# Peptides against a protein of PDB entry 3V4L, part 109

Target 1, 386 residues: chain A of PDB entry 3V4L
Amino acid sequence: GQPLAKDKVALLIGNMSYWEHPKLKAPLVDVYELTNLLRQLDFKVVSLLDLTEYEMCNAVDEFLLLLDKGVYGLLYYAGHGYENFGNSFMVPVDAPNPYRSENCLCVQNILKLMQEKETGLNVFLLDMCRKRNDYDDTIPILDALKVTANIVFGYATCQGAEAFEIQHSGLANGIFMKFLKDRLLEDKKITVLLDEVAEDMGKCHLTKGRQALEIRSSLSEKRALTDPVQGAPCSAEALVRNLQWAKAHELPESMCLKFQCGVHIQLGFAAEFSNVMIIYTSIVHKPPEIIMCDAYVTDFPLDLDIDPKHANKGTPEETGSYLVSKDLPKHCLYTRLSSLQKLKEHLIFTVCLSYQYSGLEDTVEEKQEVNVGKPLIAKLDMHRGL

## One batch from the design tools (peptide; made by RFdiffusion4, then SolubleMPNN)

Design b2_p15_3_s2 (from b2_p15_3, 5 letters changed)
Fold by OpenDDE base, seed 2:
Structure b2_p15_3_s2 (fold): chain B 386 residues (1-386), chain A 15 residues (1-15)
Amino acid sequence: as target 1 above (386 residues)
Amino acid sequence: YDVPVMGVITDEEMA
């Protein structure tokens, strides 16, 4: 019969804003496009940008809680990385220069933990370098992996080679995602799909002699990313998994704020990623005696590290949001919260209305505090232990 | 030695 997944879960990590390493651009687009494709494939997707070592460990732990017997698990990573002795290391944004294995996440350790969950399929898509790190002399003592015959690695590059991004004046994919996205929805065995992606990459003049896809697989069955999910969750564990994922993707409801001057503001929320939210404000009603009015958001929790100079922009693009701008209301002020994983408490902030009456030179201000609870990934308490 | 980092392909290399 056609293989069935008990469920399908993906963790996507894109690291770009490194503290001590070159900044990347492609992981933003790559994680976003892959998220949309995997959602069309009925994956529960957690998408995270710019994680520290601690935050990456917690994201992996929360991902492992979503895994169970016969669940399809997919891990995608885009960022800096290396390979020592056949072990793949993902580099967090806070990694020192030089970094070592103790500052990084070992993919083979994650695979071991996924095998303990008795998963139906384990897919790793690693868009990172596979060069040796000569600053890391550590030989990892890995426990022997179980023989599960359900593992697929898609490496963006060959062993000992670099992976590349294309830096245009605009938004661009990494080389791997550029080819992967065109085939990801095909109803094919995942190893056959990746082999076709490897052929497409091999035909590109830009990648020839620079980057080639490597496939490592033990997959003995015809498993595809298109494989249907088994019907309604019947187990308590499946209900818990669905609730946990739903909590991590719950946006605050849109609000209508009413000020004493008679101005009404619409406050709205949009998800760009599981840890990235856009707040937008618009004037929906203004008394005729008020000639000018603007609605600013301010007084965010310090844990979010929000620079006021980057808040309350006239376009989503001015906040660094280039991907969801088409889906947002026009003529708002926009603020991008890019670090929701750092939020320990409820998201409480102030909406400040600045306005002017006809015939008065002085501006008047009114303020309202807004509590929207824990949005998106902030519901998972990824700070367990601080 | 430098640590391994993601490579960049520029517009000039694509032309």
Scores: peptide ipSAE 0.389, ipTM 0.890, DockQ to the pose 0.836
Fold by OpenDDE base, seed 5:
Structure b2_p15_3_s2 (fold): chain B 386 residues (1-386), chain A 15 residues (1-15)
Amino acid sequence: as target 1 above (386 residues)
Amino acid sequence: YDVPVMGVITDEEMA
């Protein structure tokens, strides 16, 4: 029979906004496009941008809680990285210069923990450098991995080589994602799919002699990303997994706020990533005696580091949202919350209505506090150390 | 020596 996945879960991490290292651009588009493709493949996808070491550890721990016997696990990483002695290290955005293994996440440690879950398939897609870091002299004594035949690594580059992004004037993919996205939906064994991606990269003049896909696999079974999920969750564990994933993707409901002056505001929410939400406001009713009115969102939790200069924009693009702008309602004010993983409390903020009456020179203000609970990834409480 | 970082291909190198 066709192999069945018990479930399919993916964690996608894109690190771009490094503190001590060159900033990247491609991971934004790569994580977004891969998220949409994996959703079409019935994956439960957590997509995260710009994680610190602590936030990356917690994201991996939460991902491992979604894994169980016969579950397909996919980890994608785009960002800076290195490889020492066959160990792959993902570099968090807060990593010092120079970074070392103690500042980074070892992929082989994650693999060990995934093997303890008896997963049906483990896929690692690593869009990072595999060059040796000579500042890291540590030889991690990895415990012997269990001999399993369900591991696939797609490395964006060869051992000891660099990976590259393409910096166009616009939004562009990294080299690996550019070729991967065209084949990812194909009903093929995952190693065969990656071999075809490797051939496509090998034909490109830009990548020839600079970057080549390396596939490392123990996969003896015919497993594909297209493999159907086994029907309705029959186990208590599968129900818990589905509930945990649903929590990480629950948006606040759209609200209609009514002010004392008779103005009505629609407040809405959209997800760009699991840790990135857009708030939008629109005036849906205005009394005729009010000549002008604007609705601003203010007083956000300090943990979110929201710059007021980037809030309440007339377009999504002015907030830095270039990917979801087509799916948003028009004629709103937009605010992008890009660090929802940092939210310890409920998302409480103020909607401020500024308005003017016909025949009055003075602007009047009304305020309403809004509590939307914990949106998206903030429901996983990634700040609570276990 | 520098730490390994992702390389950048510019528009000028693609032309």
Scores: peptide ipSAE 0.381, ipTM 0.887, DockQ to the pose 0.844
Fold by OpenDDE base, seed 4:
Structure b2_p15_3_s2 (fold): chain B 386 residues (1-386), chain A 15 residues (1-15)
Amino acid sequence: as target 1 above (386 residues)
Amino acid sequence: YDVPVMGVITDEEMA
């Protein structure tokens, strides 16, 4: 019979905004597109951008809590990285220059922990460099992996090679995701699917002699990303997993704020990623005596590091949100919260209505505090040190 | 020596 997944869970990490290293662009698009494709494949997807070392560790720990016997686990990473002695290291955004293994997450350590969960399938898709880091003389003593015969690595590049992104004037995929996305929905054994992606990449003139997909697998069964999820959660652990994932993806409900002047504001929320939310405000009712009226969001928690200069923009694109802009209401003011993983408390902020009456020179302000609880990934309390 | 970083292919290299 066709294999069944007990559940399907994916963690996607895209690191771009490095502090001490060159900034990337492709991981934004790649994580977003892969998220949408994996959701069509009935994956529970956690998508995270721009994680520190600590935040990456916690994201992996939370991902491992979603894994259980017969669950399909997929880890995707796009960012800087290296490979020493066959160990792949994902580089956090706060990694020093030079970085070492102590500043990075070892993929093979994550694989070990996934194998302890008795997963049905472990897929790693690594869009990073595989060059040796000569600043890291550490020989990692990795524990012996279990023989589970359910492991697939798709490396965007060959061992000892660089991976590349294509920086167009617009949004573009990285090289790996450009070819992966066209095949990801195919009902094929995952190793066959990746082999076809490797052939497609090999036909590209840009990648020829620069980058080639490497597939490393120990997969004894015909498992596909299209494999159906088993019916309703039958275990307490499966129920807990589903509730935990649902909490991490719950947006605040849209609110209608009523001001004393008779202005009504719609406050809305959209998820770009599990740690990235857009707040938008729109005027839904204005008394005719009010000639000018704007609704600003302000007084955000300091943990979110929101620059007021980048808040309350007339377009989503001016906030750095290019991907979800088509799904957003028009004629709003937009604010992008890109670091929801840093939120320790409830998201409390102020909606400030600035308005002017016909025939009065002075602007009037009214303020309302809004508490939306913990949105998206902030519900997982990723800051709880284990 | 520089640390290994993701390479960038520019539009100028694609032309």
Scores: peptide ipSAE 0.382, ipTM 0.888, DockQ to the pose 0.853
Fold by OpenDDE base, seed 1:
Structure b2_p15_3_s2 (fold): chain B 386 residues (1-386), chain A 15 residues (1-15)
Amino acid sequence: as target 1 above (386 residues)
Amino acid sequence: YDVPVMGVITDEEMA
């Protein structure tokens, strides 16, 4: 019969805003598009941008808590990386220059931990360089992996080679995701699907002699990303997994704020990623005696590092939100919270209404404090180790 | 760059 997944869980990490390294652009689009495709495949997807070493470790730990016997686990990473002695290292955004294995996450260590969970399938999609890092002389003694015959690596490039992004005018995919996205929904064994992606990428003139997809697999069974999830969650563990995933994706409810002047504001929330939320404000009612009014959000928790210069924009795009802008209400002020993983406390902020009465030159301000609890990934308490 | 980093293909290199 067709194999069944007990559940399907994916962690997608896109690192682009490096502190000490060249900034990337493709991981933004790649993580977003892959998230939407994997959701169509009934994956529980956690999508994270711009993680520090500590935040990446916690994201992997939370992902491992979602894994269990017969669960399909998929890890996608887009960012800087290297390969030493057959070990793949994902580079966090806070990695020093030069970085070493002690500053990075080893994919083979994650694989070991996934094998301990008795997963049904382990898929790694690594959109990173595989060059040797000569500043890292550490030979990791990895414990012998179990023979589980359920492992698939899709490397964006060959061993010792670079991976590339294409910087067009605007938003573009990385080379790997450009070809992967066109086939990802196909009902094929995952190794056959990746082989077809490799053939498609091999036809690209840009990649000839620079980048080629490498497939490394021990997968003995005909498993596909399209494999159906086994029925209603009957186990306590499956219920916990569903609740944990739901917590990481629960948006604050939209609110209607009423000010003393009689202005009503709608405050709304949208998820771009599991750690990225857009706040939007709109005037839904204005008394006729008020000629002008604007609703600003301010006084965010310091842990979010919100630059006021990028807050309260007239378009989502001016906040750096290019992907979800079509799904947002128009004629709002928009603020992008891009680091929800850093939130230790409740998201408390101020809504400031600035308004003017007809025939008065002076602007009046009213303020309301808003507590929306812990939005999205902030519910997972990824900081419990600090 | 002294450490391995992702390469960038620019529009100028595609032309």
Scores: peptide ipSAE 0.385, ipTM 0.888, DockQ to the pose 0.830

Design b2_p15_3_s3 (from b2_p15_3, 6 letters changed)
Fold by OpenDDE base, seed 3:
Structure b2_p15_3_s3 (fold): chain B 386 residues (1-386), chain A 15 residues (1-15)
Amino acid sequence: as target 1 above (386 residues)
Amino acid sequence: YEVPVMGVITDEEMA
């Protein structure tokens, strides 16, 4: 019979905004496009951008809670990284320069923990460098991995080589995702699919002699990302997984705010990623005596580190939101919350209405506090431990 | 010595 997954879970991490290292651009598009493709494949996807070491550890821990016997687990990472002694290290955005293994997440340690869950398939897609880091002299004593015959690594590059992104004037994929996205929906054994991606990359003149996909697999079964989820009645564990995933993707409901002056504002929310939300405001009713009226959001929790200069923009693109712009209503003010993983408390903020009456020179302000609870990934309490 | 970082292919290298 066709293989069945008990469930399918993916964690996608894209690190771009490094503190002490060159900034990347491709992980934004790569994580977004891969999220949409994996959702079409019935994966429960958690998509996270710009994680610190602590936040990456917590994201992995939450991902591991979603794994169980016969579940397909997929980890995608795009960012800086290195490989020492056959161990892959994902570099968090807060990693020092130079970084070491103590500042980074070891993929093989994650694999060990996934094997303890008796997963049906473990896929790692690593869009990072595989060069040796000579500042890290640590010889990792890894515990012996179990022989599970269900492991697939797709490395964006060869051992000891760099991975590359393409910096166009616009948004572009990394080289790996550029080719992976065209085949990811194919009903093929995952190793065959990745081999075809490797052939497609090998035809590209840009990658020739610079980057080649490496496939490392112990996969003895014909398993595909297209394998259907087992339609059996949800075990208690499957219900918990569904509830955890649903919590991590629950947007606040749209609100209609009414001000004393008679102005009505629509407040709406859109998810770009599991930790990135766009807030948008629009004036839906204005009394005729009010000639000028602006509604802006302010007084966000300090944990979110929101620069007011990037808030309340006339376009989503001016906030740095290029991907979901088409799905947003037009003629709003837009604010991008890019670090929802940092939110310890409820998202409380102020909607400030600035307006002017006909024949009065002075601007009037009215403020209304809004509590939208914990949006998206903030519901997982990834900070439980600080 | 620099730590390993992702490489960048520029538009000039694509032309």
Scores: peptide ipSAE 0.393, ipTM 0.894, DockQ to the pose 0.857
Fold by OpenDDE base, seed 5:
Structure b2_p15_3_s3 (fold): chain B 386 residues (1-386), chain A 15 residues (1-15)
Amino acid sequence: as target 1 above (386 residues)
Amino acid sequence: YEVPVMGVITDEEMA
């Protein structure tokens, strides 16, 4: 019979906004496009941008809680990284300059933990450099990996080489994602799919002699990303996994706020990523005696670091939301919450209505507090230190 | 020494 996955789970991390290192652009588009493709493949996808070391550790721990016997696990990373002694290190956004192994996440440690879960397939897609970091002299004594014959690495580049992004005037993919996205939906053994991606990349004049895909696998079975999920969750563990994933993807319900002046505001929510949400407001009813009215969102939790200068924009693009703007309602004010992983409490904020009556010079304000609970990734409480 | 960072290909290098 065709191989079945017990479930399919993916963690996608895109690090761009480094504190002490060059900023990247491609991971934004790459994580977004890969998320949409993996969702079409019935993956449960957690997509995260710009994680600190602590936040990356917690994201991996939460991903490992979604893994179980026969589950397909996929980890994608786009960002800075290095390879020392065959160990791949993902660099968090808060990594110092120079960074070392103690500031980074070792992919082979994650693989060890995935093997302990008895996963059906382990796929690593690493869009990062594989150059040696000469500032890191540590030889990690990794415990011997189990012989599970279910491991696939797709490295965006060769051992000791750099990976590249293409900086066009606009949104562009990284080199690896540019070729991967065209084949990812094909019903092929994952190693065959990646070999075809390697051939496509090898035909590109930009990559020739600069970057080449390396495939490392022990995959003995014909496993594909297209493999169907085994039917209705029959186990208590599968139900718990489905509930845990659903929590990380639950948006607040859209609500209609009614003010004392008779103005009605529609408040809505959209997910860009698992840690990035757009809030949008629109005036849906205005009494004729009110000549002007605007609805602003304010008083966000301090943990979100929301700059008021970037809130309440007339377009999604002015918030930095270029990917989901087509799917948002028009004629709103938009606010982008890009760090939902930092939310410790409920998302409580104020909707402020500023309005003017016909024949009065003074503006009137009404405020209403809104509690939307913990949206998206904030339900996983990634801030609870062990 | 510089830490290994992702390279950038510019529009000028693509022309």
Scores: peptide ipSAE 0.388, ipTM 0.892, DockQ to the pose 0.849
Fold by OpenDDE base, seed 4:
Structure b2_p15_3_s3 (fold): chain B 386 residues (1-386), chain A 15 residues (1-15)
Amino acid sequence: as target 1 above (386 residues)
Amino acid sequence: YEVPVMGVITDEEMA
């Protein structure tokens, strides 16, 4: 019979906005595209951008809580990285220059922890460099892996090689994701699918002699990303997992704010990623005596590090939100919250209505405080050390 | 020595 997954869970991490290293662009598009494809494959996807070391550790720990016996686990990473002694290290955005293993997450340690969950399939897709870091002289003593025969690594590059992104003037996928996305929905054994991706990438003139996909697998069964999820949650743990994932993806409900002047504001929310939300405001009713009015969002929690200069933009693109802009309502003011994992408390902010009456020179302001609770990933309390 | 970082292929290298 076709293999069944008890559930399917993916953690996607894209690191771009490095503090001490070159900034990347491709991880934004790659995480977004892969999220949409994995959702079509009935994966529960957590998608996270620009994580610190601590935030990456907590994201992995929360991902491991979603894993259980027969669950398919997929970890995708796009960012800076290195490989020392066959150990892959993902580099957080706050990593020092030079970075070492103590500043990074070891993928093989994550694999060990995934094997303890008795998962049905473990897939690692690593879009990072595999060069040796000569500043890291640490030989990691890894515990022996269990023989589970359910492991697949797709490395964007060969051992000891660099991975590359293509920086066009516009949004572009990284090299690996460019080819992966075209095949990811195919009902094929995951190792066969990745081999076809390797062939497609090998035909590209840009990658020829620079980057080649490496597949490392111990997969004894014909398992595919298309494998159906087993029906209704049969265990308390499966119910808890489903509830935990649902909490991490719950958007605030759209609100209609009514001001004393008779202006009505629609406040809406959209998810770009599990830790990235767009807030948008629109004027839905304006009395005719009010000639001008704008609805600004302000007074965000300090933990979110929201620069007011980047808030309340006339387009999603001016906030850095290029991917969800098609799904957003037009003629709003837009604010991008890109660090929801830092939110310790409820998201409380002010909606400020600035308006002018016909024949009055003075601008009038009315304010309403809004509490939307913990949106998206902020419900997981990722800032709590386990 | 530099730490390993993701390489960038520019539009100029693709032309």
Scores: peptide ipSAE 0.387, ipTM 0.890, DockQ to the pose 0.845
Fold by OpenDDE base, seed 2:
Structure b2_p15_3_s3 (fold): chain B 386 residues (1-386), chain A 15 residues (1-15)
Amino acid sequence: as target 1 above (386 residues)
Amino acid sequence: YEVPVMGVITDEEMA
């Protein structure tokens, strides 16, 4: 019979906005496109951008809580990284220059913890460099891995080589995701699918002699990303997993705010990633005596580090939101919250209405406080321990 | 030595 997954869970991390290292662009598009493809494959996807070391550790811990016996686990990473002695290190955005293993997450340590969960399949897709870091003299003492015959690594590049992104005038994928996205929905054994991606990459003139996909696998069974999820959650653990994932993806409901002047504002929310939300405001009713009115959002929690100069834009693109702009209402003011993992408390902010009456030169302001609770990933207390 | 970082391919290198 076709193999069944007990469930399918993915953690996708894209690091771009490094503090002490070159900034990247491709991980934005790569994480977004991969999220949409894995959702079509019935994966529960957590998608996170620009994580610190501490935030990456917590994201991995929360991912491991979603894993159980016979669950398919997929970890994708796009960002800076290195490989020392066959160990892959993912570099957080707050990593110092130079970084060491103590500042980074070891993928083989994550694999050990996934094997303790008795997972049905472990897939690692690593869109990072595999060069040696000569500043890290640490020989990792890794415990012996269990023989589970269910591990697949797709490395964007070969051992000792760089991975690359393409910088066009617009949005572009990394080299690996450019080829992976065209094959990912195919009903094939995951190692066969990755081998076809390797062939497609090898045919491209841009990648010849620069980047080659490497597949490392112990997978003895015909397992595919298309394998169906076993029916309704019958266990208490499966119900808890479904509830944890649902909490991490719950948007605030759209609200209609009514001001004393008779203006009505629609306040809406959209998810770009599990830690990135767009707030948008629209004037839905205006009395005829009001000639001009604008609805601004302000007074965000300090933990979110929101610059007011980047808030309340006339387009999603002016906020840095290029991917979800087609699904958003037009003629709004837009604000992008890009660090929801930092939110310790409820998201409380102010909606400020500025308006002018016909025949009066002075602007009038009205304000309403809005509490939307903990949106998206902020429901997972990723700050447990600070 | 520099730490390993992801490379960039520019439009000029693709032509």
Scores: peptide ipSAE 0.392, ipTM 0.891, DockQ to the pose 0.841

